# Designs tried in a protein design run: peptides against a protein of PDB entry 5CWW. Part 44

Target 1, 194 residues: chain A of PDB entry 5CWW
Amino acid sequence: VPKLQGPFDFDLNPEDEQDDEVELKDIYVIGEKPRVADLMRGEEEELEMMKEDQHNGLSLNIICLLSTSGQVKICLDIDGVEAQWLPPRSKNKRLFAPPPEPPSLLTFQTFDTLKPAEVTPDGWPMFSEDATSPYSFYVTHPAGITYISLTPWVFRLESELQSDSEAGTEFRIDLLAKGQGSERDRIFTQTRTQ

## One batch from the design tools (peptide; aimed at target 1 L60 I173)

Design b2_p29_4_s3 (made by RFdiffusion4, then SolubleMPNN; from b2_p29_4, 13 letters changed)
Fold by OpenDDE base, seed 1:
Structure b2_p29_4_s3 (fold): chain B 194 residues (1-194), chain A 29 residues (1-29)
Amino acid sequence: as target 1 above (194 residues)
Amino acid sequence: DEKRKRVLEALKKALEKKREEEKEEEEEE
């Protein structure tokens, strides 16, 4: 039987006093791509077909959270949350293992997709996938549609995670963190017909 | 595993620093 996972702790949440009142409306999960090292244990023929796909993903799960206000939070699963199964009811469970600390999510970026004037109490923002990339998606709201792409940083982060060289890692990570982060483009705005 | 851990620790530290810099900029406005 699958075990319910959570609660998750959010690391590096903005200290905004309103964070405690953020009503989440939707969650979008981008599953991790298998690491090249894990694939090298398979047969040579599967290795060639997967080589083309391997270069195109992050070896971490990404969890995107969407609030009623159109705020998007991009979180990284740094602990590698795997599907947990309820242990079989064996009578002899040593009750003495401290409950594992809840896995933490690292908040990479938080941003708004709506202007303050577009926020409505009964707003229903939703995620939708982009068929062209697993690292791109849309936020749909009655006020408009916003395109989001994680590609500007995802591939750079994966390159560092796969690198055998420690040289310049800190510098490149600093540049990644200080960068603009995710691409964001409002592709449609609903004109209020007066 | 140790290398990945170091990268993620560096990322965490870089994001913490960015948040501190953004907070300082907001306090100056």
Scores: peptide ipSAE 0.534, ipTM 0.890, DockQ to the pose 0.831
OpenDDE base, seeds 2, 3, 4, 5: peptide ipSAE 0.533, 0.532, 0.531, 0.531; ipTM 0.890, 0.888, 0.889, 0.889

Design b2_p29_4_s4 (made by RFdiffusion4, then SolubleMPNN; from b2_p29_4, 17 letters changed)
Fold by OpenDDE base, seed 1:
Structure b2_p29_4_s4 (fold): chain B 194 residues (1-194), chain A 29 residues (1-29)
Amino acid sequence: as target 1 above (194 residues)
Amino acid sequence: SEKRQRVLEALKKALEKKRKEEKEKKELE
């Protein structure tokens, strides 16, 4: 019986304790796509269909967190959701499976979608999906709408995860981490009609 | 795979370094 892993206990890394004051309002999860290598073990016909879907998604879950202030935190589930099978109910062995350690989230990027002057106590930022891309989404707030795309780095990260070459991996990963990261564009700003 | 794990470790280290650099920058401002 597949164990439905319950809600991800977001153990915010205790080192981010200074962010303890960040009240979360919304969570947006982008599920991992199957690895091409895992697909290659399947029938040739599934390979052809996935080759046409050029968008090889990231083989990691992405968890986006949104605060009341419009701060977005992009996190990666690096431990992966291993399908934990319920241990067979063997009567006698109390296999105390240690409680599955909460998935370790790696914060990839943190950024604001609102200016300080746009942050209001009554403001309720929310995520919304982009139907055109699984790696793009919107943050909506009364002050405006921000488009976010993870595509600039997701593709590069997946390429490294799937590459057989060890040469230059560290350098490319350093560039990925130091880069601008996600695309961000304010597509709408509500003008306060004075 | 061992390689995948190495990539993830490299990413973790790179992000930790970035965080330290950003923190140092904020402390100087």
Scores: peptide ipSAE 0.554, ipTM 0.901, DockQ to the pose 0.632
OpenDDE base, seeds 2, 3, 4, 5: peptide ipSAE 0.554, 0.552, 0.554, 0.555; ipTM 0.901, 0.900, 0.901, 0.900; seeds 2, 3, 4, 5 fail the geometry check

Design b2_p29_5 (made by RFdiffusion4)
Pose (drawn by RFdiffusion4):
Structure b2_p29_5 (pose): chain A 174 residues (1-35, 56-194), chain P 29 residues (1-29)
Amino acid sequence: VPKLQGPFDFDLNPEDEQDDEVELKDIYVIGEKPRNGLSLNIICLLSTSGQVKICLDIDGVEAQWLPPRSKNKRLFAPPPEPPSLLTFQTFDTLKPAEVTPDGWPMFSEDATSPYSFYVTHPAGITYISLTPWVFRLESELQSDSEAGTEFRIDLLAKGQGSERDRIFTQTRTQ
Amino acid sequence: SREEKLAEKLAELAKKRKKEREEEAEKEE
């Protein structure tokens, strides 16, 4: 039985989130690829409101177990800092009028790319992609350049990143 | 800003990965 890791702290998490934004209904994880795609896990979170949150696993989740009984507790040991994810982007997929209080939006994988996926909700369906943005970040992580890292990263963070388009809308039908 | 903080975090990661590649190249030599 491995150690339960969490609750993960969302670094740069949006402040003043509403109840239907904090409440989660689905989770979709794009695993890190071997060193084609991003060498990081991408944790995607779907709220009741249809809000989608794209988080990057900067620290890297790895194998962990609780300590053996052989280990003696030390008083001057530092408290274990909670695990962390980096909130890259957060965006709505539903208008306020489309949000149902007990709605169950769902993630679905795209057959052609793990970096594209769908959100399904009684209000409609939405296509989402993280490309090419994830490729640009990976290229910078593999960069052969001596310098310019902070400069190039600033442009990438200023980039709009993921793209999202509604493909279907259900009208006056719950 | 939030974007500046995000950029800093990503830059730290990129610098770390680069340093690991340099250390590995030195060990191979």

Design b2_p29_5_s2 (made by RFdiffusion4, then SolubleMPNN; from b2_p29_5, 13 letters changed)
Fold by OpenDDE base, seed 3:
Structure b2_p29_5_s2 (fold): chain B 194 residues (1-194), chain A 29 residues (1-29)
Amino acid sequence: as target 1 above (194 residues)
Amino acid sequence: SRTELLAKKLAELVKKEKEKRKKEEEELK
């Protein structure tokens, strides 16, 4: 049985945002691309397939959070959260081990998908995947559908992670932090019947 | 500023991941 992971500790949340003020509705996880070292532990056939996929992705997990108000929070997994399974119900192992510290997430970007007038108490925004890209997705709400793509900054961040040189890294990271660069486009808006 | 702090944290993350990758590559040799 999969173990529920959380709660998460959010690093660098907006100063005006309190944890008690945001009600989460949905979560969208983008898993990291496999590492070369992990591939070497597999069969040669799996290695070849994964090498092609390694060129297209981020070496970090991305956690997207969606609130009832349509706010999207894009977070980077800085600790490397792995899928955990519930230990078999062995009666005797009082794991007196202190509970592991909750994983930390770095808040990269926060933005709204709804206008203030579109937010309703009974609203139910949801994530849905884009079959064409793991780094693109949709937020669906009764008021409309918003397309989101992380591709622009994901590529830049991965380039820094894979670089062999430190030359210019600080400068490019500064630009990344300033620009962030997620694409957001409202592709459908529900027409109000006059 | 928040942006400056984000940049700092991203730089630390990049450094950490590069160090990890280098260690893994050395173990594979």
Scores: peptide ipSAE 0.524, ipTM 0.905, DockQ to the pose 0.694
OpenDDE base, seeds 1, 2, 4, 5: peptide ipSAE 0.522, 0.523, 0.522, 0.522; ipTM 0.903, 0.904, 0.903, 0.903

Design b2_p29_5_s3 (made by RFdiffusion4, then SolubleMPNN; from b2_p29_5, 15 letters changed)
Fold by OpenDDE base, seed 2:
Structure b2_p29_5_s3 (fold): chain B 194 residues (1-194), chain A 29 residues (1-29)
Amino acid sequence: as target 1 above (194 residues)
Amino acid sequence: SRTEELAKKLAKLAEREREKRKREKELLE
């Protein structure tokens, strides 16, 4: 489990979002696809299961943030948080290591999962995983459940990151930035018991 | 615009990754 050690520096936050106005309630992390070299250290059986998933993943960590209002921020870890293996509990607190620079997160997309009328002061939205896809998840709130999928853009972004050619990259990235095409579907709405 | 800035940052990221792979390939040759 990648331990997100804060603080995070958020790049390209929406201009309208005052940092102070968004109370975060939950975080959902989608780890980067493992590098083949890192997989070779694991048991062969784990390698075979991961090979099929390797072709469909992003080489960047994705950090999803959820506010009390049901706002979701999709952030990309552009610095590549090397999975800091938990240093073995070796006793020697090297006192003077400069604090690691906080990872920079690029805000890719921001969207709401709740209507304004559904937002409550005591609302507690939460993330939950989709067992069928690493790039899909749910936002649950007393008002309803929203399915989210990042698959429409993840593959395209990965293709650009893995491309050896610069030809057309700028154009395709521009389209990606404009479209941001995450799927969002309200699968359940709780009717207010009158 | 925010979108243009996002695109620029993503483009720079893609470039960085290309350069890394190029260097890795050069080291193996």
Scores: peptide ipSAE 0.529, ipTM 0.906, DockQ to the pose 0.764
OpenDDE base, seeds 1, 3, 4, 5: peptide ipSAE 0.527, 0.526, 0.525, 0.529; ipTM 0.905, 0.904, 0.903, 0.905; seed 4 fails the geometry check

Design b2_p29_5_s4 (made by RFdiffusion4, then SolubleMPNN; from b2_p29_5, 15 letters changed)
Fold by OpenDDE base, seed 2:
Parts: C-alpha cells; sequence; structure tokens
Structure b2_p29_5_s4 (fold): chain B 194 residues (1-194), chain A 29 residues (1-29)
C-alpha cells in the first residue's frame, strides 16, 4: 500500500468554501493496479490472484478522506496519470531529488455516512478495509458501520481513461457523474441504550 | 496528447461533481 505522505494539494475550487471547514480524521488509500507489464516481473502467483479479480482496477490511486462528521471524499490522484507514461523511475536515490510535488487530488465524489443527528463533537470515524474486495471498505463510527463500494464506477472510469477517442467522452463522463456513484449501505446502527 | 486527454476527462469529472454538489446544496437550502 503506497503510504501517501501528505501534504495533498487539493485542487479544491475555492467556491467549495464548506470543504475548508472539514476536519479530516482518517485517510484510506486504494493503490492503482499495476500494469500487466509490471506484473510480469512479479511472481506468477501474484499474477494469478490479480487475474481472478475480474474487476479491472483503476489505473489511478484512489484516496479516500474521512471527516469528523462522517463525510467521505473519494479523490483521484492525478499525478498517477502522468506516472503511467513515465518509465519507472530508476531506484537511483538521487540524494538531492527535489521533494516530490504533493499529489494533485481530484474530488470524484463526496457523500455522508452519518445522519446529522449522529454527528458528535468527539466522533472518531475510521476506515477499515474489506478483505474480500480491493475497492470496498467500511466506515466505522460509534453510531454505526457503513459499507462502501467503488465498484459501480471504477470499471467505467478505467474504460474511459484507457480510451483514446474523444468521441462520446462528454456523454460517458456525464453518465459517470450522474450515475449511481459509490454504493453505500449502513450495515450496523448502534441503538442508543435508553 | 493522451495525457492531455486524460487530464481533460478528469477535470470534466471533477467539474461535474462540483456542479452536482452545488445543486444538492441549493436544494437543501
Amino acid sequence: as target 1 above (194 residues)
Amino acid sequence: SRTELLAKKLAALARRERERRREERARLE
């Protein structure tokens, strides 16, 4: 799991004034799927495990941000797009490599996992992985647990990213944006002990 | 370039999500 060490440059449109007040509590990273060419250098066993996951993963890193209020931001690392075309930077530890530019994050989706009445000042929402799917995870909070899946859009986005044609791009992007985004399911709600 | 096209696609997605959020906020107001 690539440890993205901040700072993240959020290309937050200044007009999202409400996003500036969001106190982040947790970060969850879904690494980009390695290119088949990079996989061929790995052990055959890792190749088989990736082949069985029929879900063509996204070629971009996904960075999920979780606020104190239970708001989730699904962000895409745009710098990963450029890296796909660069030969793997040789491990030459140039002692004086300029500090890596902070990754440019694009907000793909924002949604809440808590109802307003469930938000508490001392709330501690956290991410947890789903061992069964690389594109699914949980948000845990004292008020409950929410299952989240990115699978509804990841494949379609990847297909669009791999397309070399501008034809129909606007339409497909519109469908991605207007379509059902991430799946969200509250799997557990803590009953207030009266 | 392919990279420019990708950047444009991603920018368009981000824009549409921002627009969606603005519309959603406007409906709650």
Scores: peptide ipSAE 0.419, ipTM 0.874, DockQ to the pose 0.028
OpenDDE base, seeds 1, 3, 4, 5: peptide ipSAE 0.417, 0.418, 0.421, 0.415; ipTM 0.873, 0.874, 0.875, 0.873; seeds 4, 5 fail the geometry check

Design b2_p29_6_s1 (made by RFdiffusion4, then SolubleMPNN; its pose is not in this set)
Fold by OpenDDE base, seed 4:
Structure b2_p29_6_s1 (fold): chain B 194 residues (1-194), chain A 29 residues (1-29)
Amino acid sequence: as target 1 above (194 residues)
Amino acid sequence: SAAEREERKRKEVLEALKKALKKKREEEK
């Protein structure tokens, strides 16, 4: 299994070890939006522009993984949020800093974009961006194209992350997790001319 | 500080999410 030696050592949580057979073909990253607190150091004008953008963004990195079978895994970078506030660890050049613990990716949702009959050995599914939204994208495969939107839950999650209310957070997050999650729509299916 | 309070809240939200998602996976199995 080629360990994607990218800066994201996807230590797939060992509980997802059952997915060890999932050959990843593509990765799509949606970068985090800056937190309001981090923006307070910026000029007031940038703060106002970013407030409007913040209503449409998530202050967490989203990492989407695509398998050869067309399975999509939507992951959240939980550790990325903690690392920003850790004072830069002093330059102690310990030569052997243990490799930064791979960011703990929290799998939010897993779903298929292909039917079993559409999966081919030579099939190469790929991500492509949607120019209309940073939280929407496509999975393209010879069998078809699937539109995916994270917008149904991203906004709600960000609202919880920014909320000052401690009351009901657990309940709302439970509803978020149990919800339908991402929108999926097969926008194109290749008709096999038999 | 206000920033520390926000960070604590974010952490709490993320921990709640982690728990909720874990529970969901267990229920689907």
Scores: peptide ipSAE 0.589, ipTM 0.933, DockQ to the pose 0.667
OpenDDE base, seeds 1, 2, 3, 5: peptide ipSAE 0.588, 0.588, 0.587, 0.586; ipTM 0.933, 0.933, 0.933, 0.933

Design b2_p29_7_s4 (made by RFdiffusion4, then SolubleMPNN; failed a check: too like the target's own chain; its pose is not in this set)
Amino acid sequence: REEKRKKVLEALKEALKKLREEEEEKKKE

Design b2_p29_8_s2 (made by RFdiffusion4, then SolubleMPNN; its pose is not in this set)
Fold by OpenDDE base, seed 2:
Structure b2_p29_8_s2 (fold): chain B 194 residues (1-194), chain A 29 residues (1-29)
Amino acid sequence: as target 1 above (194 residues)
Amino acid sequence: SRTDKLAKKLAELANRRREERRRELEELE
């Protein structure tokens, strides 16, 4: 999985100005689904297993940011959208391409995993992967563990990105807007032994 | 471009979700 190394430009809407003071503690990256051409280099059996996983994958990179307060920002690399419509740049053009502009990140969703009373100055929330799904993960903090799943919207967004028809795009995006965001479930809460 | 329109719509979606979050936080205060 190519690790997206920064810098990232955040197109933060000015209304997020209050979020500018957010101290980041961890980053979790979900890479874009592999292109079919990259899969063709594997054994046929691995190809079948990867095809099943690909049907539900997003063609954009997802960057999750975690603050000291347990705030999660789900960001999308929107430059990947342009790359999908361009014919695959021949491998040779990478050598002479100007340094890629830093990826533009769109904040798709922001939410909290901790209650205000659970936030501590020494708290260190961390991401961890879910071995069962590439689009699910955990936020671990001394106060508790929160399960997060991006599956409610990832498939719908991918379907829109793969659609050749502009017809109904507005309607489908409006459905994404009105739909449920990321799933969040507190699976463990640390009991303060009084 | 189609990509620009999509990016704009995604930004609108993000703004709606931020507004929803703001309301949720205001209700918790």
Scores: peptide ipSAE 0.173, ipTM 0.730, DockQ to the pose 0.047
OpenDDE base, seeds 1, 3, 4, 5: peptide ipSAE 0.173, 0.167, 0.178, 0.172; ipTM 0.736, 0.722, 0.737, 0.730; seeds 3, 4, 5 fail the geometry check

## One batch from the design tools (peptide; aimed at target 1 F111)

Design b2_p30_1 (made by RFdiffusion4)
Pose (drawn by RFdiffusion4):
Structure b2_p30_1 (pose): chain A 174 residues (1-35, 56-194), chain P 30 residues (1-30)
Amino acid sequence: VPKLQGPFDFDLNPEDEQDDEVELKDIYVIGEKPRNGLSLNIICLLSTSGQVKICLDIDGVEAQWLPPRSKNKRLFAPPPEPPSLLTFQTFDTLKPAEVTPDGWPMFSEDATSPYSFYVTHPAGITYISLTPWVFRLESELQSDSEAGTEFRIDLLAKGQGSERDRIFTQTRTQ
Amino acid sequence: LEEKPIDREALAKKLAELVKKRKEEREKEE
């Protein structure tokens, strides 16, 4: 039985989130690829409101177990800092009028690319893609350049990143 | 639709730290 890791602290998490934004209904994880895609796990979170949050696993989740009984507790040991994810982007997929209080939006994988996926909700369906943004970040991680890292990263963070488009809307039908 | 604002300078700093760390790992391997 491995150690339960969490609750993960969302670094740069949006402040003043509403109840239907904090409440989660689905989770979709794009695993890191071997060193084609991003060498990081991408943790996608879907709220009741239809809000989607794209998080990056900067620290890297790895194998962990609780300590053996052989280990003696040390008083002057530092408290274990909670695990962390980096909140890259957060966006709505539903208008306020489309949000149902007890709605169950769902993630779906795209057959052609793991960096594209769908959100399904009684209000409609939405296509989402993280490309090419994830490729641009991976290229910078593999960059052969001696300098310019902070400069190039600043442009990537200023990039709009993921794209989202509604493909279907259900009208006056719950 | 709404997209939540984010501190892009803090985000860029975190990403730059990651890139620097990866470059240092490659240098050590070399």

Design b2_p30_1_s1 (made by RFdiffusion4, then SolubleMPNN; from b2_p30_1, 13 letters changed)
Fold by OpenDDE base, seed 3:
Structure b2_p30_1_s1 (fold): chain B 194 residues (1-194), chain A 30 residues (1-30)
Amino acid sequence: as target 1 above (194 residues)
Amino acid sequence: LRTAPLDLAALAAKLAALVKRRQAERKAEE
């Protein structure tokens, strides 16, 4: 039987300017791509092709959260949360090991997809996938559609994660953090029919 | 459209620590 996981702790969670609890409406998960080394146990030829296809996916899960107000939070699974199963009912009183530290998600970026005037109580923002890229998606709302792409920073972060050298890593990570280069583009705005 | 401010220095430090950890893990598996 699968074990229910959570709650997750959010590291570097920005203080919501609004005292109102941000109500989450949707979640979009971008799964970790397998490491090249894990693929090498198979056919050598496929590995060379995956090295040339520079779009080796990020070796981290990405969790995107969407609020009622159209706020998107991009989180990284640093701990590598794996699927857990309920332990078999073994009669042995397993000494309650101290509860494992709750898994943490690192907040990478938080941004709005709606203007304050577009936020409505009956508006339900939702995620939708981009069939062309696992690292791009849409936020759909009655007021409009926003395209989001994580590609600009995902590639750079993966390059650092796969680097054999620590030289210059700190500097490049500082630039990555400061840039927070997720693309955000409003591709459609609903015209209010008078 | 607003972007919420983050402690970028703390974010960078955590990402750097992650990179170092992953590098160490790979070296241990080799």
Scores: peptide ipSAE 0.557, ipTM 0.920, DockQ to the pose 0.799
OpenDDE base, seeds 1, 2, 4, 5: peptide ipSAE 0.555, 0.552, 0.554, 0.555; ipTM 0.920, 0.919, 0.920, 0.920

Design b2_p30_1_s3 (made by RFdiffusion4, then SolubleMPNN; from b2_p30_1, 10 letters changed)
Fold by OpenDDE base, seed 4:
Structure b2_p30_1_s3 (fold): chain B 194 residues (1-194), chain A 30 residues (1-30)
Amino acid sequence: as target 1 above (194 residues)
Amino acid sequence: LKTAPIDVEKLAKKLAELVERRKAERKEEE
């Protein structure tokens, strides 16, 4: 039986975000690409294809959260949260180990996909994948469709994660944090027939 | 469309810590 995981702690939530006000409607997970070392167990041909693909991947899970209001929160799984299964009911008294610190998600970016006037009580925004890129997706709402791409910063972050150089790392990370750089484009807007 | 304000300094710090951790992990695996 799958173990219920959570609650997750969200590091760096916006100060103005009241936890009680954000009703989540959807979750979109971009899984980490396997490390090259883990791929060494595969066939050489798969390794080469994956190396080419790895150059465009992030060695972190990305968790995207979507609210009823069309707010998207981009979180990084910095702890490497794995799927957990319920331990077999071993009778051993749960030594109350202090509850493991809840896994933390690092909030990288939070942004709206809807204008305030487009938000409806009955609105149900949903994620959908982009078949052309694992780091791009759509937010679909009755008011419109928004394209989102994480590619502008994902590559740069992965480059830092894979770099053996300490030179300039701090500066580049500061630029990542300041720029964030997710693309957001409204590709479709539902015209209300007035 | 609005973007929520983020504490950039804290974000940068957390990302830096992550990068350093990953570098350390790779060095231990070598």
Scores: peptide ipSAE 0.568, ipTM 0.923, DockQ to the pose 0.801
OpenDDE base, seeds 1, 2, 3, 5: peptide ipSAE 0.565, 0.568, 0.567, 0.567; ipTM 0.922, 0.923, 0.923, 0.923

Design b2_p30_2 (made by RFdiffusion4)
Pose (drawn by RFdiffusion4):
Formats: sequence, structure tokens, C-alpha cells
Structure b2_p30_2 (pose): chain A 174 residues (1-35, 56-194), chain P 30 residues (1-30)
Amino acid sequence: VPKLQGPFDFDLNPEDEQDDEVELKDIYVIGEKPRNGLSLNIICLLSTSGQVKICLDIDGVEAQWLPPRSKNKRLFAPPPEPPSLLTFQTFDTLKPAEVTPDGWPMFSEDATSPYSFYVTHPAGITYISLTPWVFRLESELQSDSEAGTEFRIDLLAKGQGSERDRIFTQTRTQ
Amino acid sequence: DAAEEEHREEVLTALKEALEKHREDRVERL
């Protein structure tokens, strides 16, 4: 039985989130690819409101177990800092009028690319893609350049990143 | 290998700092 890791702290998490934004209904994880795509796990979170949060696993989740009984507890040991994810982007997929209080939006994988996926909700369906942004970040991680890292990263963070488009809307039908 | 790991850490730290500068722009509403 491996150690339960969490609750993960969302670094740069949006402040003043509403109840239906904090409450989660689905989770979709795009695993890191071997060193084609991003060498990081991408943790996608779907709230009751239809809010989607794209998080990056900067630290890297790895194999962990609780300590053996052979280990003696040390008083002057530092407290274990909680695990962390980097909140890259957060965006709505529903208008306020489309949010149902007990709605169960769902993630769906795209057959052609793991970096594209769908959100389904009684209000409609939404296509989402993280490309080419994830490729640009991977290229910078593999960069052969001596310098310019901070400069290039600043442009990528300024980049709009993921793209989202509604493909279907259900009207006056719950 | 050590140099590649150091570059990777630099890139990820720079990304975190850049995102902090653009934090409010990273939240989108409808």
C-alpha cells in the first residue's frame, strides 16, 4: 500500500473561489511522456460549475510509502510540507445561467491526442486543447540555448495557452 | 545529466515566476 499523497496544495490557485468552483466533479490526468508531448503530468480538474483548472506537476509525483516502524521519530525534524501542483490556467466552460446546483459535468478523452479532451454537461459539450502550448513548454525544457530562458518563458506564460470552443448547446432541455 | 537537470529546474522556476506576473490573466470567465 503506497502512501496517500495529498491533499495537494494548488500553487497560484485563484482566490475567492465559490462553492461550486471548489467542489470537484471530475478529474482527468495526462501523464508525462518519456523523453511525443510534455515531460510533465497535467492534472485537469472539473468543478460543479463547469470550471476547468489546468495544473502542472512541477515537483513530480513519484513512488512513496509511509515509514517503517524501525524509524525513530525526531523532534527537531521539520514538518512535512504538503505536496504541490502549479495552477497554470483556470477557465469557465458554462455561463452562470447554465450552471445547475447539482450538475455532474464529465471529462472525455480525445481519440487523436491526449492533450485534447471534452467536457460534457446538460448545458452542452466543449472541446479543449492544450496544444501547441504544451509543445512549446517542452521545447523550452529541452532547449539547447545557453541563455534567454526567463525571457522565453515569460512569453509562454503570456501566451493564451489552451484553446476552448463550444461544439454543442442544449436549449431549454434539462 | 546534471546540467540538463539544472536547466530543467531553471525553466520550471522561471515558469512559476512568470505565471505569478500573469496570474490574473490566467483566470477566464464567461

Design b2_p30_3 (made by RFdiffusion4)
Pose (drawn by RFdiffusion4):
Structure b2_p30_3 (pose): chain A 174 residues (1-35, 56-194), chain P 30 residues (1-30)
Amino acid sequence: VPKLQGPFDFDLNPEDEQDDEVELKDIYVIGEKPRNGLSLNIICLLSTSGQVKICLDIDGVEAQWLPPRSKNKRLFAPPPEPPSLLTFQTFDTLKPAEVTPDGWPMFSEDATSPYSFYVTHPAGITYISLTPWVFRLESELQSDSEAGTEFRIDLLAKGQGSERDRIFTQTRTQ
Amino acid sequence: TEEEFDEIIEEHQESGDYKHVPSEGTRLEL
């Protein structure tokens, strides 16, 4: 039985989130690829409101077990800092009028690319893609350049990143 | 309804008709 890791702290998490934004209904994880795509796990979170949050596993989740009984507890040991994810982007997929209080939006994988996926909800269906942004970040991680890292990263963070488009809307039908 | 939504997604994937519309919302700042 491996150690339960969490609750993960969301670095740069949006402040003043509403109840239907904090409450989660689905989770979709795009695993890191071997060193084609991003060498990081991408953790996608779907709230009741239809809000989607894209988180990057900067630290890297790895194998971990609780300590054996052989280990003696040390008083001057530092407290274990909680595990962390980096909140890259957060965006709505529903208008306020489309949000149902007990709605169950769902993630669905795209057959052609793991970096594209869908959100289904009684209000409609939404296509989402993280490309090419995830490729741009990977190229910087594999960059052969001696300098310009902070400069190039600043442009990528200013990039709009993921793209979203509604493909279907259900009207006056719950 | 779930089956209809799956069918819509399958048709969208087969069509290859993808719109390049940036997502609006909060993004990472450095």

Design b2_p30_3_s1 (made by RFdiffusion4, then SolubleMPNN; from b2_p30_3, 16 letters changed)
Fold by OpenDDE base, seed 1:
Structure b2_p30_3_s1 (fold): chain B 194 residues (1-194), chain A 30 residues (1-30)
Amino acid sequence: as target 1 above (194 residues)
Amino acid sequence: MLQEYQAIIAEHEASGDRKRIPAKGYRLTL
């Protein structure tokens, strides 16, 4: 039986966010890129062709959180949260290992998809996948649809994570976080039929 | 509702017309 994961601690949550009152409505998880080297173990020729596609994605899981207000929070799983399974009901009282430290999620970006006038208390925004890219998705709400793309930063972040040079990586990641965030576009707005 | 949104998404994917609005990022303090 899969174990429920969480609670997660949010690292670098901006102090100005009243976190205690954020009602989440949906969660969207973008899995890490497949380890092509582990999948292609024995097919060296196909491995060379797949290395040329420099756009294989991010080696970290991305967790997107969506609130009732249409706020999107983009979080990175740096700790590498693996799928946990409930231990088999073996009768042996293994001593209380201290509860593992709660897994942390790094808050990379927060942004709104709705205008304040479009927010409703009973709003139920939802994520939907983009068939063209694993790093793009839609937020659907009765007020409209917003396209979101993580592609402006995902591949740059991956390039930094794969760099053998620890020197200046922190500075370059800080520039990415301060730089061009995710792309967003309101592709549809529901006209209130009067 | 969901079916109408899926149609709008499919039309957008087919058009390739994306208006870019940069979202505000937060500083990763590693």
Scores: peptide ipSAE 0.021, ipTM 0.377, DockQ to the pose 0.622
OpenDDE base, seeds 2, 3, 4, 5: peptide ipSAE 0.020, 0.019, 0.019, 0.008; ipTM 0.367, 0.373, 0.360, 0.325; seed 2 fails the geometry check

